# Designs tried in a protein design run: peptides against a protein of PDB entry 4Z63. Part 19

Target 1, 334 residues: chain A of PDB entry 4Z63
Amino acid sequence: LCLGMNDLTGNIPEDLFHLKRLNLLGIQENRLSGSLSREIRNLSSLVRLDVSWNLFSGEIPDVFDELPQLKFFLGQTNGFIGGIPKSLANSPSLNLLNLRNNSLSGRLMLNCTAMIALNSLDLGTNRFNGRLPENLPDCKRLKNVNLARNTFHGQVPESFKNFESLSYFSLSNSSLANISSALGILQHCKNLTTLVLTLNFHGEALPDDSSLHFEKLKVLVVANCRLTGSMPRWLSSSNELQLLDLSWNRLTGAIPSWIGDFKALFYLDLSNNSFTGEIPKSLTKLESLTSRNISVNEPSPDFPFFMKRNESARALQYNQIFGFPPTIELGHNN

## One batch from the design tools (peptide; aimed at target 1 T198 L243 S247 F324)

Design b2_p13_4_s4 (made by RFdiffusion4, then SolubleMPNN; from b2_p13_4, 7 letters changed)
Fold by OpenDDE base, seed 1:
Structure b2_p13_4_s4 (fold): chain B 334 residues (1-334), chain A 13 residues (1-13)
Amino acid sequence: as target 1 above (334 residues)
Amino acid sequence: STSSWIDTVLPER
């Protein structure tokens, strides 16, 4: 049953939950309000539940033990409060959980040893507090993780060096500290291709440790951190780099010539830093900007990117990395 | 844009 993108109001009719053979319920992008009924437990054949972009409130019901076929739960952009219910945090069937842009609170707890199928987690823009869950690497299939805009004070857990499944990771604006430790840990994530650390590590030094290596890194975004230092030499070994945003920092020194050696680099933002010297001539040789059709079919993170502007509360949404226009931004380097 | 940065957080409502 797909009723998304309407102007439906009120509560879900309770009789809808008698549809025991229902595999897909999509009621997203409406004005549905009230609590999400516990009677969703009656939808025992449910594979996909999309209640996103509504006005639901209250706690998410703890009934996911009665939904053994549920693979997709999309509840983003609601007013949900409380924590992730225990049955959801222990779901062995769940592949994707999206609860971004809610009011979920408390410590983030997932039973990753039970969540054997979880491959995508989006909990961005909630009110989770405490530390990052140390057991996330135990989610052995977890590839996409957005935990941005939560209050995860402290450092990236040491356990994340064992996060082998991790490919796309955002911790943007999560009150993280110690960028040196974070990068030192995350370099061990052999499948990490996208790393977003924007609005963290305020005023720290960007490490220039030659021992750091991100072999498969395609997207690095560390914007608006007020980071000091220079262009990190370790980044030159990330030969697959496609997008680099280090804008709105306090980086100094020259832009190194190796920045033009990245064969796939199509988006570069170094704006609003304190870089000096000449623009490297090697930037004019970026193959991706001259002749190369960037393959649009490359894997992308499940979470969207937003281009935020300092002057406007409005952001442009990009659902894919390749949605960004080919860009070289070097402005405001004074 | 010189006044922009990439993020993964939604704009405030």
Scores: peptide ipSAE 0.434, ipTM 0.866, DockQ to the pose 0.696
OpenDDE base, seeds 2, 3, 4, 5: peptide ipSAE 0.424, 0.421, 0.422, 0.406; ipTM 0.862, 0.861, 0.861, 0.857; seeds 3, 4 fail the geometry check

Design b2_p13_5 (made by RFdiffusion4)
Pose (drawn by RFdiffusion4):
Structure b2_p13_5 (pose): chain A 334 residues (1-334), chain P 13 residues (1-13)
Amino acid sequence: as target 1 above (334 residues)
Amino acid sequence: LPLVESGGLLFTS
């Protein structure tokens, strides 16, 4: 049953909850509102539930043991409150959970021993608080994590050294501390390709510690953190690097020669720092910016990127990394 | 649909 992208109003007629054989319900992008009824436990054949872009509110009903076939739950852009219900946190069948841009709050609690099929999680633009849940690496299939724009505090848990499935990790604007510990921990996640740390670690020093090694790293964004220190040399060992954004920090010193050695680098933003010295000549032999013989695969995280020119400008949206124009942005330095 | 900033974030000049 596909009703998506109309102008429907009111709540879901209770009539709909008699459909015990329905495996797909798309009501997304309408004007629907009210609470999402607990009677939804009666729809035991559901595989894909798309409630996105409506006006729903109230708690997400805790009925998800009654929906053992649920793989995709899409609730993004609604007014849902409370946390993740215990039944949803215990669902062994969920592949994907998208609750982004909701009014959700409290501690974030998932039973990752129980969620053996979870491979993608998007909780962005919510009010989840407390520490990042230490048990997240226990979701052995979780590849894509977007926790951006939340109300967490403290450090990245030590157990994140074991997050073997982690590929795309977006932590922007989440009030994270100790970038030193965050980078030392996260370098142990061997599948990490894209990492977004923007608007965290405010005023901290950027670790220069050269034992840090991110081998498969493709996209590194750590911006507007007002970080101090120099261009970190440990980054030169990430040969796959495609997009680097260190902008809006307090970084100093010269821009080193090895920045021109990234063969797949097509975008770099070092703007709005305190960089001095001349421009390194090696930026003229960047391979992705000269010939057509460098070829690589674009990273594929499940989340869009956003770009801001200044603090008051409306943002630009890029659904894919290769949507960024090939750019050298060195403005507002010394 | 309105713009919702929920994902990676970049700053530039």

Design b2_p13_5_s1 (made by RFdiffusion4, then SolubleMPNN; from b2_p13_5 with L1K S6D L10M)
Fold by OpenDDE base, seed 2:
Structure b2_p13_5_s1 (fold): chain B 334 residues (1-334), chain A 13 residues (1-13)
Amino acid sequence: as target 1 above (334 residues)
Amino acid sequence: KPLVEDGGLMFTS
């Protein structure tokens, strides 16, 4: 049953929960309000539930133990409060959980040993606090993780050295500290292609440790951290780099010539730093900017990108990295 | 009213 993208108001009719054979319920992009009914438990055949972009409030009902076939739960852009209910945090069937842009709070707790099918987690823009959950690497299929815009004080857990499934990771604006430790841990994530760490590590030094290595890194975004240091030498070994944003830091020294050796680099933002010297001639030879025929195999996270042109600007949403024009930004280096 | 959508892979230009 698909009723999305209408002007429906009020609550879900109770009789809808009598549809025991229903596999898909999509009621997204409406004006539905009130609590999400516990009677969803009666939809025992449900595979996909999309209640996103509504006016739902209250706690998410703890009925997911009665939904053994549920693979997709989309609840982004609502007014949900409380935590992730225990039955949802223990769901063995769930592949994708999207609860971005709600008012969920408390400590983030997932039983990753039970969540054997979870591959995509979007909990961005909530009110979770405390530390990052150390057991996330126990979610053995977890590939896409957005935890941006929460309040996860402290460091990236040491256990994330074992996060082999991790491919797309955003921790933007989450009050994280110790970038040296974070990079030292995350370099062990052999499948990591996209790393977004914007608005963390305020005033720290960007490490230039030559022992750091990110083999499959395609997207690195570490903007607006007030980071000190220079262009990190370890980044020169990330031969698959497509997008680099280090804008709005306090980086100094020369832009190194190896920055032009990245065959797939099509978006470079080093603006609003303190770089000096000459622009490397190698930047004028970037194949991605000169060749018409580069089929970029784009990393595709299950969650959108958000770009702000400035701190006060509205964020622009991009569903794909290809939505970004080929760009070299070197402005505002003094 | 829903919150402003601003979560995801976020960077500033």
Scores: peptide ipSAE 0.036, ipTM 0.728, DockQ to the pose 0.467
OpenDDE base, seeds 1, 3, 4, 5: peptide ipSAE 0.033, 0.034, 0.032, 0.034; ipTM 0.713, 0.727, 0.686, 0.704; seeds 1, 4 fail the geometry check

Design b2_p13_5_s2 (made by RFdiffusion4, then SolubleMPNN; from b2_p13_5 with L1R S6D L10M)
Fold by OpenDDE base, seed 1:
Structure b2_p13_5_s2 (fold): chain B 334 residues (1-334), chain A 13 residues (1-13)
Amino acid sequence: as target 1 above (334 residues)
Amino acid sequence: RPLVEDGGLMFTS
C-alpha cells in the first residue's frame, strides 16, 4: 500500500492494521499526526514501513518483535521522542533503519549482536547524547552510518578499529574531540570510503602523520573545524580520492602538487583557509575534470549530503556524490 | 516544525 506524497492528515485508520498480508506500507510525505499505533504489530508480513516526512509524535512503539520480516523502517522527519525501542534495537531482520531528523534522545543503544542484517543506520539530527556506542562494530554488516548532529561527546571508540563493514561514516557536528585519535582508529576500517567529520574537533591540529593510511578513501570531508596545520601528507596515499573538503579551517602552507595526482578527484574545496603559495599546475591536469569518459558513478551512502555556500546560506541537499558538480574551490585563502 | 535537515555529509563551501 503506497499512499505517499499526498496531503493526508490525522491518524492512520485502525482498520489498516488488519491487512495481515501487507508487505509494504508507504505513507511518507503526508501530514499524518499523533502517535504511531502499536497496532502495526498486526502487520506480521511487513517488509517495508515508510512513515517518513510526517507529523508523527510520541515514542516509537516497541512491537518490532512481532514484525519478523521487516527489512526497512523509514521514519525520518517526524517528531518521534524517546529512545530506540528494545525490539527494534534487537531486530534480526532489519536491514535499514532511518530515523534521521526526529527528537530521539538518551544514550544510543543497539544490540548489534542481534541486528545481524543491519547494513544502513541513519540517526542523524536527533538528540542522542553520551558517547558513541562502542559495540557498533558488532553489527557485522553495518556499512552506512550517519550519526551527525547528535551530542556524542568524547572520542571515537577504540573498538571502531574493528569496524570492518564500515564504508560510509558521518559524524558531522557531534561534539567529537581528538581528531588524531579518530583518524588513528578509523584508518583500520579497511572498507571505509566516505568519512565526514565536519564541525568537530574545534581548533585541533590536523595530524600530519605519515603512518596514517586510508587505502579506500574516496570522500573526505572535514570542514568547519578550525583545524590548524597543513595539507596532510598521509592523504597523498589515498589514490581513490574523489571528493576532498577541508574548507573553513585554519590550514596553512602550500597546496601540494600531489593534490593533482588523484585520477578520480572531481571535487576539491580548500576555501576559507590560510593556504599560501602558487596554485599547483597539476590541478589543471586532473583527469576527472578534463575527460568526460571518467565514470564517477560510485556507490554512495544512503544519508544525504548537505552543502552550504556560506554560513548564512540555506543548506543544499545532495543524495549522491555524483550529484556534486565538478568543483575546485580555493577562494578566501592568503 | 521539522528539525534542521543537516544530517549526513554536511560541509560548507
Scores: peptide ipSAE 0.036, ipTM 0.746, DockQ to the pose 0.519
OpenDDE base, seeds 2, 3, 4, 5: peptide ipSAE 0.032, 0.035, 0.038, 0.031; ipTM 0.748, 0.737, 0.756, 0.728; seeds 2, 4 fail the geometry check

Design b2_p13_5_s3 (made by RFdiffusion4, then SolubleMPNN; from b2_p13_5 with L1R L10M S13V)
Fold by OpenDDE base, seed 1:
Structure b2_p13_5_s3 (fold): chain B 334 residues (1-334), chain A 13 residues (1-13)
Amino acid sequence: as target 1 above (334 residues)
Amino acid sequence: RPLVESGGLMFTV
């Protein structure tokens, strides 16, 4: 049943929960309000539940133990409060959980040992607090993780050295500290292709340690951290780099010539730093900017990217990396 | 009130 993208109001009719053979319930992009009924438990055949972009409030019902086939739960952009229900945090069937842009709070706790199918987690823009859950690497299929815009104080857990499934990771604006430790840990994530750390590490030094290596890194975004230092030499070994944003930092020195050696680099933002010297001539030879035939048909994260041109500008949403126009931004340097 | 949808990968231009 798909009723998305309408102007439906009020609560879900209770009789809807009598549809025991229902595999897909999509009621997204409406004005549905009130609590999400516990009677969802009666939809025992449910594979996909999409209640996103509504006015739902209250706690998410703890009924996911009665939904053994549920693979997709989309609840982004609602007014949900409380924590992740225990049955949801223990779901062995769930592949994708999207609860971005809610009012969920408390410590983030997932039973990753039980969540054997979880591959995508979007909990961005919530009110989770405390530390990052150390057991996230136990979610052995967890590839896509957005935890941006929460209050995860402290450092990236040491356990994330073992996060082998991790491919797309956003921790933007989550009050993280110690960028040197974070990068030193995350370099061990052998499948990490997208790393977004914007609005963290306030005023720290960007490490220039030649021992750091991100072999499969395609997207690195560490913007608006007020980071000091220079262009990190370790980044030159990330031969698959496609997108680099280090804008709105306090980086100094020259832009190195190796920045033009990245065959797939199509988006470069180094704006609003303190870089000096000449623009590297190698940037004029970037194959990705000169050749139309680079099909960047690479896997993108399930979470959206947001771009702000300035602090007062409205954030633009991009759902795919290739949605970014080919860009070289070097403005507002010295 | 709808929350400000601004979570995710944030780029600053």
Scores: peptide ipSAE 0.035, ipTM 0.744, DockQ to the pose 0.481
OpenDDE base, seeds 2, 3, 4, 5: peptide ipSAE 0.032, 0.030, 0.032, 0.031; ipTM 0.718, 0.718, 0.732, 0.732; seeds 3, 4 fail the geometry check

Design b2_p13_5_s4 (made by RFdiffusion4, then SolubleMPNN; from b2_p13_5, 4 letters changed)
Fold by OpenDDE base, seed 1:
Structure b2_p13_5_s4 (fold): chain B 334 residues (1-334), chain A 13 residues (1-13)
Amino acid sequence: as target 1 above (334 residues)
Amino acid sequence: RPLVEDGGLMFTT
């Protein structure tokens, strides 16, 4: 049943929950309100539930133990409160959980040893607090993780050295500290291709430790952290780099010539720093900007990118890395 | 009444 993208209002009719053979319920992009009924438990054949972009409120019902086939739960952009229900946090069938842009709160707790199928987690823009859950690496298939815009604090857990499945990770604006520790840990994530750490580590020094190595890093975004230091030498070994944003920091020194050696680099933002010297001539030779034939058809995270041109600007949403235009931004430097 | 839709992979230019 697909009823998305309408102007439907009120509650879901109870009789809808009599559809025992229903595999897909999509009611997204409406004006449905009230609590999400616990009677969704009656949809025992449900594989996909999309209630996103509505006006639902209250707690998410703890009925997911009665939905043994549920793979996709999309609830982004609602008014849900409370925590993740225990049955949802223990779901062995769930592949994707998207609860971005809600009012979920408390400590983030998932039983990762039970969530054996979870590959995508978007909990961005909620009210989760405390520390990052140390057991996330126990979600052995978890590739996509957005935890941006939560009220976390402290450091990236040491356990994340073992986060082998992690490919796309956003921790933007989550009050994290100790960038040196974070990078030192996350470099062990062998599958990490996308790392977004914007609006954290306020005023810290960007480490220039040659022992750091991110072999598969394609996207690095560490903007608006007021980071000090220079262009990190360790980044030069990330030969697959496609997008680099270090804008709105306090980085100094020259832009190194190796920045133009990245064969796939198509988006570079170093604006609003304190870089000095000349623009490297190597930037004029970036193959990604000169050749029309570079297929940037690479896997993208399930969660969107958000770009702000300035602090007062509305964030622009991009659903894929390829959605970013080829860009070199070096403005507002010394 | 939805919250600000700016979660995800967020960066500033």
Scores: peptide ipSAE 0.042, ipTM 0.772, DockQ to the pose 0.480
OpenDDE base, seeds 2, 3, 4, 5: peptide ipSAE 0.031, 0.039, 0.039, 0.032; ipTM 0.733, 0.750, 0.775, 0.746; seed 5 fails the geometry check

Design b2_p13_6 (made by RFdiffusion4)
Pose (drawn by RFdiffusion4):
Structure b2_p13_6 (pose): chain A 334 residues (1-334), chain P 13 residues (1-13)
Amino acid sequence: as target 1 above (334 residues)
Amino acid sequence: SWITTDEEPSSPP
């Protein structure tokens, strides 16, 4: 049953909960509102539930043991409150959970021993607080994590050294501490390709510690953290690097020669720092900016990227990394 | 300029 992208109002008629054979309900992008009824436990054949872009509120009903076939739950852009229900946190069948841009709050609690099919999680733009859940690496299939724009505090848990499935990790604007510990831990996630750390670690020093090694790293964004220190040399060993954003920090010293050695780099933003010295001549032999013989695969995280010119400008949206214009942005330095 | 994944709150039309 597909009703998406209409102008429908009111709550879900209780009539709909008699459909015990329905495996797909798309009601997304309407004006629907009210609570999402507990009677939804009666729809035991559901595989894909798309409730996104409506006006729903109240707690997400804790009925998800009654929906053992649920694989996709899409609730993004609603007014849902409370945390993740225990039954949803215990669902062994969920592949994907998208609750982003909701009014959700409290500690974030998932039973990752119980969630053996979870491969993508998007909780962005919510009010989850407390520490990042230490058990997240216990979701052995979790590839894509977007926790951006939340109310967490403290450090990245030590157990994140074991997050073997982690590919795309977006932690922007989440009040994270100790970028030194965050980078030392996260370098052990061997599948990490895209990492977004923007608006965390405010005023901290950027670790220059050269044992740090991110081998498969493709996209590194750590911006507007007001970080100090120099251009970190440990980054030169990430040969796959495509997009680097260190902008809006307090970084100083010269821009080193090795920045021109990234063969797949098509976008770099070092703007709004304290960089001095001349421009390194090696930026003239950047391979992805000269010939057409460098070819690589675009990273594919499940989350869009946003770009802001200044603090008051409306943002630009890029659903894919290769949507960024090939750019050298060195403005507002010394 | 700078890049983020910080999606601002929004509502349907």

Design b2_p13_6_s1 (made by RFdiffusion4, then SolubleMPNN; from b2_p13_6, 4 letters changed)
Fold by OpenDDE base, seed 1:
Structure b2_p13_6_s1 (fold): chain B 334 residues (1-334), chain A 13 residues (1-13)
Amino acid sequence: as target 1 above (334 residues)
Amino acid sequence: SYITTVEEPTLPP
């Protein structure tokens, strides 16, 4: 049943939950309100539940043990409160959980040992607190993780050295500290291609440790952190780099010539720093900016990106990395 | 400008 993208109001009729053969319920992008009924438990054949972009409130019902076939739960952009229900946090069938842009709170706890099928987790823009869950690497299929805009104080857990499944990781504005430790840990994530750390590590030094290596890194965003230091030499070994944003920091020194050696680099923002010297001539020879055939069909994170002009401006949403225009921004440097 | 993954809370009007 697909009723998304309408102007439906009120509650879900309770009789809808009598549809025991229903595999897909999509009621997204409406004005549905009230609590999400616990009677969802009656939809025992449910594979996909999309209630996103509504006015739902209250706690998410703890009925997911009665939904053994549920693979997709999309509840983003609602007013949900409380935590992740225990049955949801233990779901062996769930592949994708998207609860971004809610009011979920408390400590984030997932039983990753039980969640054997979880490959995408989006909990961005919630009110989770405490530390990053150390057991996330136990979610052996977890590829996409957005935990942006939560209050995960402290450091990236050491256990994330073993996060082999991790490909796309967003931790923007999550009150993280110790960028040196974070990068030192995350470099061990062999499949990591996208790393977004914007609005963390305030005032720390960007490490220039030559021992750091991100082999498969395509997207690195560490903007608006007030980071000190220079362009990190270790980044020069990330030969697949496509997008680099280090804007709104306090980085100094020259822009190194190796920045133009990235064959796939199509987006570079080093603006609003304190870089000095000349613009490297190698930037004028970036193959990605001269070639018309950029493969747009590369895998992308499940979470959206946002371009913010300033802290007060409404962000422009980009659902794909290649949605960003080819860009070289070097403005507002000294 | 800078890139982030922080979505500002938006509810359907």
Scores: peptide ipSAE 0.516, ipTM 0.875, DockQ to the pose 0.887
OpenDDE base, seeds 2, 3, 4, 5: peptide ipSAE 0.515, 0.483, 0.489, 0.474; ipTM 0.874, 0.865, 0.869, 0.866; seeds 4, 5 fail the geometry check

Design b2_p13_6_s2 (made by RFdiffusion4, then SolubleMPNN; from b2_p13_6 with W2Y S10T S11Q)
Fold by OpenDDE base, seed 1:
Structure b2_p13_6_s2 (fold): chain B 334 residues (1-334), chain A 13 residues (1-13)
Amino acid sequence: as target 1 above (334 residues)
Amino acid sequence: SYITTDEEPTQPP
């Protein structure tokens, strides 16, 4: 049953939950309000539940043990409060959990040993606190992780060295500290292609350790961290780099010539730093900017990107990396 | 401008 993208109001009729053979319930993009009924437990054949973009409130009901076929739960952009229900945090069937842009709180806890099918987790823009869950690498299929805009004080867990499934990782504005440790850990994530760390590590030094290596890194965004240092030499070995944003930092020194050697680099933002010297001539020869056919149907993160002009301005949303226009931004340097 | 995944809390329209 698909009722999304309407102007439906009120609660879900309780009789809807009598549809025991229902595999898909999509009621997204409405004005549905109240609590999400516990009676969703009666939808024992449910594979996909999309309640996103509504006015739901209260706690998410702890009934997911009665939904053994549920693969997709989309609840982003609601008013949900509380934690992730225990049955949801232990769901062996769940592939995708999107609860972005809610008011969920407490310590983030997932039973990753039970969540054997989880491949995408979006909990961005919530009120989770404490530390990053050390056991996330135990979610053996977890590829996409957005935990941006939560309060995960401290460092990236050492256990993330073993996060082999991780491909897309977003931690923007999560009160993280120790960028050197974070990069030192995350370099071991062999499948990591997208790393977004904007608004963390405030005032720290960007490590220039040649021992760091991100072999598969395509997207690196570490903007607005007030980072000190220079363009990191270790990044020159990330031959697949497509997008680099290091804007709004305090980086100094020259822009190195190797920045133009990235054949796939189509988006470069080094603006609002303290870089000096000449613009590398190699930037004028970027193959990605000279060739018309960069419509690479590459896998992208499930989480959205935002281009933010000012703290008060509404950000432009980009759902795909290739939605960004080919860009070289070097403005507002010394 | 800068890129982020930090989404401002938005209410549904």
Scores: peptide ipSAE 0.617, ipTM 0.910, DockQ to the pose 0.876
OpenDDE base, seeds 2, 3, 4, 5: peptide ipSAE 0.607, 0.610, 0.613, 0.599; ipTM 0.903, 0.908, 0.909, 0.907

Design b2_p13_6_s3 (made by RFdiffusion4, then SolubleMPNN; from b2_p13_6 with W2Y E8P S10T)
Fold by OpenDDE base, seed 1:
Structure b2_p13_6_s3 (fold): chain B 334 residues (1-334), chain A 13 residues (1-13)
Amino acid sequence: as target 1 above (334 residues)
Amino acid sequence: SYITTDEPPTSPP
């Protein structure tokens, strides 16, 4: 049943929950309000539940043990409060959980040993607090993780060295500290292709340690952190780099010539730093900007990106990395 | 401009 993208109001009729053969319920992009009924438990054949972009409130009902076929739960952009229900945090069927842009709170706890099918987790823009859950690497299929705009004070857990499934990781504006430790840990994530760390590590030094290596890194965004230091030499070994944003930091020194050696680099923002010297001539030879058709069909993160012009400006949303125009931004340097 | 995944919370209308 697909009723998305309408102006439906009120609560879900209780009789809807009598549809025991229903595999897909999509009621997204409406004005549905009230609590999400616990009677969703009666939809025992449900594979996909999309209640996103509504006015739902209250706690998410703890009924996911009665939904053994549920693979997709989309609840982004609602007013949900409380924690992740125990049955949801233990769901062995769930592939994708999207609860971004809610009011979920408390400690983030998932039973990753039970969540054997979880491949995408979006909990961005909530009110989770405490530390990053150390057991996330136990979610052995977890590839896409957005935890941006929560209050995860402290450091990236050491256990994330074992996060082999991790490909896309977003932690923007999550009150993280110790960028050196974070990068030192995350370099062990052999499948990591996208790393977004914007608005963390305030005023720290960007490490220039030649021992750091991100072999498969395609997207690195570490903007608006007030980072000091220079262009990190370790990044030169990330031969697959497609997008680099280090804007709105306090980086100094020259832009190195190796920045033009990235055959797939189509988006470079080094603006609003303190870089000096000449623009590397190698940037004029970037293959991606001259003739190379960037494969638009590459896997991308499930979480959206936002381009912010300033703190007060409405952010432009980009759902795909390749939605960014080919860009070289070097403005507002010395 | 800078890229982020920091989504502004939608105030409930």
Scores: peptide ipSAE 0.583, ipTM 0.887, DockQ to the pose 0.750
OpenDDE base, seeds 2, 3, 4, 5: peptide ipSAE 0.577, 0.575, 0.578, 0.565; ipTM 0.888, 0.883, 0.889, 0.888

